# Peptides against a protein of PDB entry 6TME, part 148

Target 1, 324 residues: chain A of PDB entry 6TME
Amino acid sequence: NRLKRAYIALQAWKKAFYSDPFNTAANWVGPDVCSYKGVFCAPALDDPSVLVVAGIDLNHADIAGYLPPELGLLTDVALFHVNSNRFCGVIPKSLSKLTLMYEFDVSNNRFVGPFPTVALSWPSLKFLDIRYNDFEGKLPPEIFDKDLDAIFLNNNRFESTIPETIGKSTASVVTFAHNKFSGCIPKTIGQMKNLNEIVFIGNNLSGCLPNEIGSLNNVTVFDASSNGFVGSLPSTLSGLANVEQMDFSYNKFTGFVTDNICKLPKLSNFTFSYNFFNGEAQSCVPGSSQEKQFDDTSNCLQNRPNQKSAKECLPVVSRPVDCS
Target 2, 324 residues: chain A of PDB entry 6TME as posed
Amino acid sequence: NRLKRAYIALQAWKKAFYSDPFNTAANWVGPDVCSYKGVFCAPALDDPSVLVVAGIDLNHADIFGYLPPELGLLTDVALFHVNSNRFCGVIPKSLSKLTLMYEFDVSNNRFVGPFPTVALSWPSLKFLDIRYNDFEGKLPPEIFDKDLDAIFLNNNRFESTIPETIGKSTASVVTFAHNKFSGCIPKTIGQMKNLNEIVFIGNNLSGCLPNEIGSLNNVTVFDASSNGFVGSLPSTLSGLANVEQMDFSYNKFTGFVTDNICKLPKLSNFTFSYNFFNGEAQSCVPGSSQEKQFDDTSNCLQNRPNQKSAKECLPVVSRPVDCS

## One batch from the design tools (peptide; made by RFdiffusion4, then SolubleMPNN)

Design b2_p17_8_s1 (from b2_p17_8, 7 letters changed)
Fold by OpenDDE base, seed 3:
Structure b2_p17_8_s1 (fold): chain B 324 residues (1-324), chain A 17 residues (1-17)
Amino acid sequence: as target 1 above (324 residues)
Amino acid sequence: SSLPELKYKQVPGLVLL
């Protein structure tokens, strides 16, 4: 019986709670698991006459505990949302039995260990949110071979390079922000055909921006701020026909910020502050447009306020990195 | 920029009760 397996799983999970401040699991008593708070039943996809546990939503429950291996008995679960709790430990490998998993949100918890490779075993996964945890090590390249709509990785401990497989991603939103990613952005990034939003904020990324970024014609948000990027901005950024928000602040960029970037047709905000740019087009000057906001603060610009000293600029500007 | 917010989607063919 599927509901009997669900009962075993949910009772094991209740026993794995160290704290339930809102008494969310107070009604988790007896065999009627479909009445449990945060447990959602549905007709089974393979047999509509059979009721199964199809969803878990414990978002914002502040529950402290861990995920026990018995959760692998929830074989009919397609939605698993446990956002904003205090769950700790690792994601159980037994969740590989949840072959219907469609949305997996474990964000804003205390999960540790490597990337939860069990997520790669789910053939129908469309949404993955693991942000705001303590996941560590390398991002598996295979994550981008999955047909995901969104990939939230931000605010973790992930390290090493961004996989070149990123170009295979069908995701509209990808966040890498606030990790320990290093190396260059892969040139394959330009192949992300469905990309709308990509965020690299606050990593150890370096080198030149790949010219292939200019192929991201559907991107509305591109944030590469707070990294170690060098060289000039690619001239191919003129191809970002739909970009609304662009941030290159807090890098080591040099050269001239051109009209073809600042005149992008959908550009609303362009932040290029805290770099070593030595010139900008008149269209890039803050206050030059009512429709566009620019920030040129703390560069090496002449006749602009709040710029770096000549002493800070000269060592960097005199040694431009060639990205050709 | 602000990080993207979670947007809950529905599983095709699944009607939660």
Scores: peptide ipSAE 0.120, ipTM 0.804, DockQ to the pose 0.900
Fold by OpenDDE base, seed 2:
Structure b2_p17_8_s1 (fold): chain B 324 residues (1-324), chain A 17 residues (1-17)
Amino acid sequence: as target 1 above (324 residues)
Amino acid sequence: SSLPELKYKQVPGLVLL
């Protein structure tokens, strides 16, 4: 019986709670698992006459505990939302039995260890949120071979390079922010034709920006701030016909910020502060447009306020990195 | 509670980090 397996799993999970400050699992008593708070039943996809546990929503429950291996008995679960809790340990490999998994949100918890490779085993996964945890090590290249709509990786401990497989991703939203990613952005990034939002904030990324970024015709948000990027901005950024928010602040960029970038048709905010730019077009000057906001603070610009000293600029500006 | 139909939780437009 499917509901009997669900009862075993849910009772094992209740025993794995160290703290339930809102008494969320107080009604998790008896065989009627469909009455449990945060447990959702639906007709089974293979037999509409059979009621199954199809979803878990324990968002914002402040529950401390772990995920026991018995959760692998919840074989009919397609929605698993447990964000904003205090769950710790690793994601159980037994969750590979949840072959209907469509949305997996474990964000804002205390999960540790490597990337949860069990997520790669789910054939129908569309939404993956693992942000605000302590996941570490390398991002598996295979994550971008998945037909995901959204990938949230931000605020973790991920290291190494961004996989070249990123160009295969069908995701509209990808966040890398606040990790330890290093190396260059792969040239394959320009193949992400469904990409609307990409965020690299606060990593250890370096090198030149690839020219292929200019192929991201659907991108509305591009944030590469707080990294170690060098060289000039690619002239191909003039191809970002839908970009609204663009941030290159807190890098080591040099050269001239061109009219072709600052005149992008949907650009509403462009921040390029805290770099080593030595010139900007008049269209890039803060206050030059009523429709666009710019920040040019702390560059090597002439006749602009709040710029770096000649002593700070000269060693960097006199040795531009060639990105050709 | 019952979910008569599994509904995709659409990602809200701008990702708040």
Scores: peptide ipSAE 0.028, ipTM 0.692, DockQ to the pose 0.073; fails the geometry check
Fold by OpenDDE base, seed 1:
Structure b2_p17_8_s1 (fold): chain B 324 residues (1-324), chain A 17 residues (1-17)
Amino acid sequence: as target 1 above (324 residues)
Amino acid sequence: SSLPELKYKQVPGLVLL
């Protein structure tokens, strides 16, 4: 019964392929779905005597097509990896029937429409990768109420603000990079207890950085580059005891880059170039450490190379944004 | 900076054949 449903789903999907350059689905013939390339069977979790389709891996298959609603018959699938294809259209709502979904990777495809809210219906989801698509509109706040380990949203068309619910996330890795997110980073960010890596690169984020970033004691990567952030760096960034990679480049930051930031004990790379900083501590100067790399390029620093002109600096530096 | 790398997880109790 379960494998017969899987057969119907997989044959419907094969019919939804417009192009299969590597002939990945060439062996998708007959009832033995467990022999299909990229289809993985396992003993069912509810009945070990029953073999079921538990995983799909079609990564890097360059398949053009869409996801048909019949994929909702794959009710035993816990792993769905179809990255680096040319699948288009929307994620079918029928996938809500895949109640065992644990890892969902549809990254590097041509999916469109709003955030795939069907992902919110999966109770056991731990890994969500939807990056490198054309998903658009608002990020649903409920994504951060889920017990996810990783959330990859980068390289899409998401708009609006980052939800305040971000502080509830249990994720160790979250990527927002290369979207159209706007507004401030929520102060609730400091509540992300498991956060190791967060990336905001290349959005339309603005305002001051929240002081609560300094509460992210487990963060190893913090990248806020290529945004519209203003004001000084929070003094609380001295609390980032495990940060290795930190990037604030290509913003509108002002003020002084302090010793307390540049002397962070695990810091290996700190990029603060292409801002309006008007001073830095000696510990922030590129070449001041053998263990740390710094980039102070294109700021308003005195006695440093490759800085902005006084004409570019004066209008910004003379009007500091108070973030207090 | 580089984007974080993907880390595949193991589904508890699931043994892929």
Scores: peptide ipSAE 0.097, ipTM 0.792, DockQ to the pose 0.883
Fold by OpenDDE base, seed 4:
Structure b2_p17_8_s1 (fold): chain B 324 residues (1-324), chain A 17 residues (1-17)
Amino acid sequence: as target 1 above (324 residues)
Amino acid sequence: SSLPELKYKQVPGLVLL
């Protein structure tokens, strides 16, 4: 019986709670698991006459505990949302048995260890949110070979390079922010045909921006702020016909911010502050447009307020990195 | 409770960073 397996799993999980401040699992008593708070039943996909546990929603429950291996008995679960809790330890490998997994949200917890490779075993996964945890080590290249719509990796301890397989991703949203990623953005990024939002904030990324970024015709948000990027902005950024929010602040960029970038047709906010730019087009000047916001603060611009000193600028501006 | 139709939860990246 599927509901009997679900009962075993949910009772094992209740025993793995160290704290339940809102008494969320107070009604987790007896065999009627479909009445449990945060447990959702539906007709099974293979037999509509059979009721199964199809979803878990424990979002914002502040529960402290761990995920026991018995959760692998929840074989009919397609939605697993447990964000904004205090769950710790690792994601159990037994979750590989949840072959219907569609949305997996474990964000804002205390999970540790490497990337949860069990997520790679789910053939139907569309939404992966593991942000605001303590996941560490390398990102598996195979994550981008999956037919995902959203990938949230931000606010973790991931390190090493971004995989070249990123160009195979079908995701509309990808976040890398607030990790320890290093190296260059892969040139394959321009192949992300469905990309709307990509965020690289607050990593150790470096080198020149690849020209292939200009091929991201559907991107509305591009944030590469708080990294170690160098050289000039690619002239191919004029191809970002749908970009609305663009941030290159807190890098080591040099050269001239061109009219072709600042005149992008849907651009509403462009932040390029805290770099070493030595010139900008008149269309890039803050207050030059009522429809667009610009921030040019703390660059090496002449006749602009709040710029870096000549002492700070000269060592960098006199030694531009060639990205050709 | 019954699970509603499987719907992709669209969460804008900007709102949660």
Scores: peptide ipSAE 0.029, ipTM 0.680, DockQ to the pose 0.073

Design b2_p17_8_s2 (from b2_p17_8, 7 letters changed)
Fold by OpenDDE base, seed 5:
Structure b2_p17_8_s2 (fold): chain B 324 residues (1-324), chain A 17 residues (1-17)
Amino acid sequence: as target 1 above (324 residues)
Amino acid sequence: SSLPELKYKKVPGLVLL
């Protein structure tokens, strides 16, 4: 019986709770698991006459505990939302039995260890949110071979290069922010045909921006701030016909910020502060437009306020990195 | 108990920082 397996799993999980401040699992008593708070039942996909546990929603429950291996008995779960808790430990490999997994949200917890490779085993996964945890090590390249709509990796401890397989991703949103990613952005990024939002903030990324970023015609948000990027902005950024928010602040960029970038038709905010840009077009000047916000603060610009000293600029500006 | 609609939380990336 599927509900009997679900009962075993949920009772094992209740035993794995160290603290339940809102008494969320107080009603997790007896065999009627479909009455449990945060447990959702539906007809089974293979037999509509059979009721199964199809979803878990424990979002914002502040539960301290771990995920026991018995959760692998929840074989009919397609939705697993447990964000904003204090769950710790690793994601159990037994969750590979949840072959219907469609949305997996474990964000804002205390999960540790490597990337939860069990997520790669789910054939139907569309939404992966593992942000605001302590996941570490390498991002597996196979994550981008999956037909995901959204990939949230931000605020973890990932330490790797970004896989070149990123260009295969069908995701509309990808976040890398606040990790320890290193190396260059792969040139394959321009192949992300469905990409709307990509965020690289606060990593150890370096090198030149690839010209292929300019092929991201559907991007509305591009944030590469707080990294180690060098060289000039690619002239191909003039191809970002739908970009609304663009941030290159807190890098080591040099050269001239062009009219072709600052006149992008959907651009609402462009931040390029805290770099070493030595010139900008008049269209890039803060206050030059009522429809667009610009920040040119702390560059090497002439006749602009709040710029770096000539002493700070000269060593960098005199040695531009060629990205050609 | 309404199943949470399979509303993909397409949370805009900007709201997540």
Scores: peptide ipSAE 0.025, ipTM 0.705, DockQ to the pose 0.075; fails the geometry check
Fold by OpenDDE base, seed 1:
Structure b2_p17_8_s2 (fold): chain B 324 residues (1-324), chain A 17 residues (1-17)
Amino acid sequence: as target 1 above (324 residues)
Amino acid sequence: SSLPELKYKKVPGLVLL
């Protein structure tokens, strides 16, 4: 029964392929779906005597097509990896029947429409990768109420603010990079207990950085580059005891870059270039450490190379944004 | 065939595991 449903689903999917350059689905013939390339069978969790389709791996297959609604018949699938294809259209709502979904990777495809809210229906989901698509509109706040380990949203068309619910996320890695997110980073960010890596690169984020970032004691990567952030760096960034990579470049930051930031004990790279900083501590100067790399390029620093002109600096530096 | 191992991906890059 279960493998017959899987056969119907996989044959419907094969019919939804417009191009299969590597002939990945060439052996997708006959009832033995467990022999299909990229189809993985395992004993069912509810009955070990029954073989079921438990995983799909079609990564890097360059398949053009869409996801048909019949994929909702793959009710035993826990792993769905279809990255680096040319699948288009929307994620089918029928995938809500895949209640065992644990890892969902549809990254590097041509998916469109709103956030795939079907992902919110999966109770056991730990890994969500939807990056490098054309997903658009608002991020649903409920994504951060899920017990996810990883959330990859980068390189899409997501808009609006980052949800305040971000502070509830259990994820160790979250990527927002290369979207159209706007507004401030929520103060609730400091509540992300498991956060190791967060990336905001290349959005339309603005305002002051929240002081609560300094509560992210487990963060190893913090990248907020290529946004519209203003004001001084929070003094609380001295709390980032495990940060290795930190990037604030290509913003509108002002004020002084302090010793307490540049002397962070695990800091290996700190990029603060292309801002309006008007001073830095000696520990922030590029070449001041053999163990740390700094980039202070294109700021308003005195006696440093490659700085902005006084004409570019004066209008911004003379109007500091108070973030207190 | 054995199930694929869970593939934890780090920070964004073009290399998709």
Scores: peptide ipSAE 0.024, ipTM 0.711, DockQ to the pose 0.079
Fold by OpenDDE base, seed 4:
Structure b2_p17_8_s2 (fold): chain B 324 residues (1-324), chain A 17 residues (1-17)
Amino acid sequence: as target 1 above (324 residues)
Amino acid sequence: SSLPELKYKKVPGLVLL
């Protein structure tokens, strides 16, 4: 009986709670698991006459505890939402038995260890949210071989380079922000045909921006702020016909910010502050447009307010990195 | 209770950073 397996799993999980401040699991008593708060039942896909546990929603429950291996008995679960809790430990490998997993949200918890490779075993996964945890080590390249719509990795402890497989991703949203990623953005990024939003904020990324970023015709948000990027902005950024929000602030960029970038047709905000740019087009000047916001603060611009000193600029501007 | 519609909680990346 599928509901008997679900009962075993949910009772094991209730025993793995250290604190339930909202008494969310108070009604988790007896065999009727479909009456449990945050448990959702539906007809099974293989037999519509059989009721199964198809979803978990414990979002914002502030539950402290861990995920026990018995959760692998929830074999009919397609939706697993447990964000904004205090769950700790590792994601159980036994969750590989949840072959219907479609949305997996464990964001804003205290999960630790390497990337949860069990997520790679789910053939139908579309949404992966693991942000605001303590996940560490390398991102597996195979994450981008999956037919995902969204990948949230931000606010973790991930290290090493971004995999070149990123160009295979079908995701519309990808976040890398507030990790320890290093190296260059892969040139394969321009192959992300469905990409709308990509965020690299607050990593240790470096090198030149790849010219292939200009192939991201569907991008509305591109944020590369708070990294170690160098050289000039690629002239191919003029290809970002749908970009609305663009941030390159807090880097080591040099050279001239061109009209072709600042005149992008849907651009609403372009932040390029805290760099070493030595010139900008008149269309990039803050207040030059009523429809567009620009920030040129703390560059090496002549005749602009709030710029870096000649002492700070000269060592960087006199040694431009060639990205050609 | 019906399964929550598979509402892609497309939380914009900007709202979460």
Scores: peptide ipSAE 0.025, ipTM 0.711, DockQ to the pose 0.074
Fold by OpenDDE base, seed 3:
Structure b2_p17_8_s2 (fold): chain B 324 residues (1-324), chain A 17 residues (1-17)
Amino acid sequence: as target 1 above (324 residues)
Amino acid sequence: SSLPELKYKKVPGLVLL
């Protein structure tokens, strides 16, 4: 019986709670698992006469505990939302039995260890949110071979380079922010045909921006702030016909910020502060447009307020990195 | 109980809803 397996799993999970401040599992008593708070039943996909546990929603429950291996008995679960809790430990490999997994949100918890490779075993996964945890090590390249709509990785301990497989991603939203990613952005980024939002904030990324960023015709948000990027902005950024929010602040960029970037047709905010830019077009000047916001603060611009000293600028501006 | 709404959090990546 599927509900009997679900009962075993849910009772094992209740036993794995160290704290339930809102008494969320108080009604997790007896065999009627479909009455449990945060447990959702539906007709099974293979037999509509059979009721199964199809979803878990424990978002914002502040539950302290771990995910026990018995959760692998929830074989009919397609939705698993447990964000904003205090769950710790690792994601159980037994969750590989949840072959219907469609949305997996474990964000804002205390999960540790490597990337949860069990997520790669789910053939139908569309949404992956693992942000605001303590996941560490390398991002597996195979994550971008998955037909995901969203990939949230931000605020973790991931390290190494971004995989070249990123160009295979079908995701509309990808977040790398606040990790330890290093190296260059892969040139394959321009192949992300469905990309709307990409965020690199607060990593150890370096080198030149790839020209292939200009192929991201559907991107509305591009944030590369708080990294170690160098050289000039690619002239191909003129191809970002739908970009609304663009941030390159807190890098080591040099050269001239051009009209073809600042005149992008949907650009509403462009932040390029805290770099070493030595010139900007008149269209890039803050206050030059009512429809567009610009921030040019703390660059090497002449006749602009709040710029770096000549002493800070000269060592960098006199040694431009050629990105050609 | 009805299945929770499929909630693709298409929100800027730094915002936890």
Scores: peptide ipSAE 0.020, ipTM 0.691, DockQ to the pose 0.078

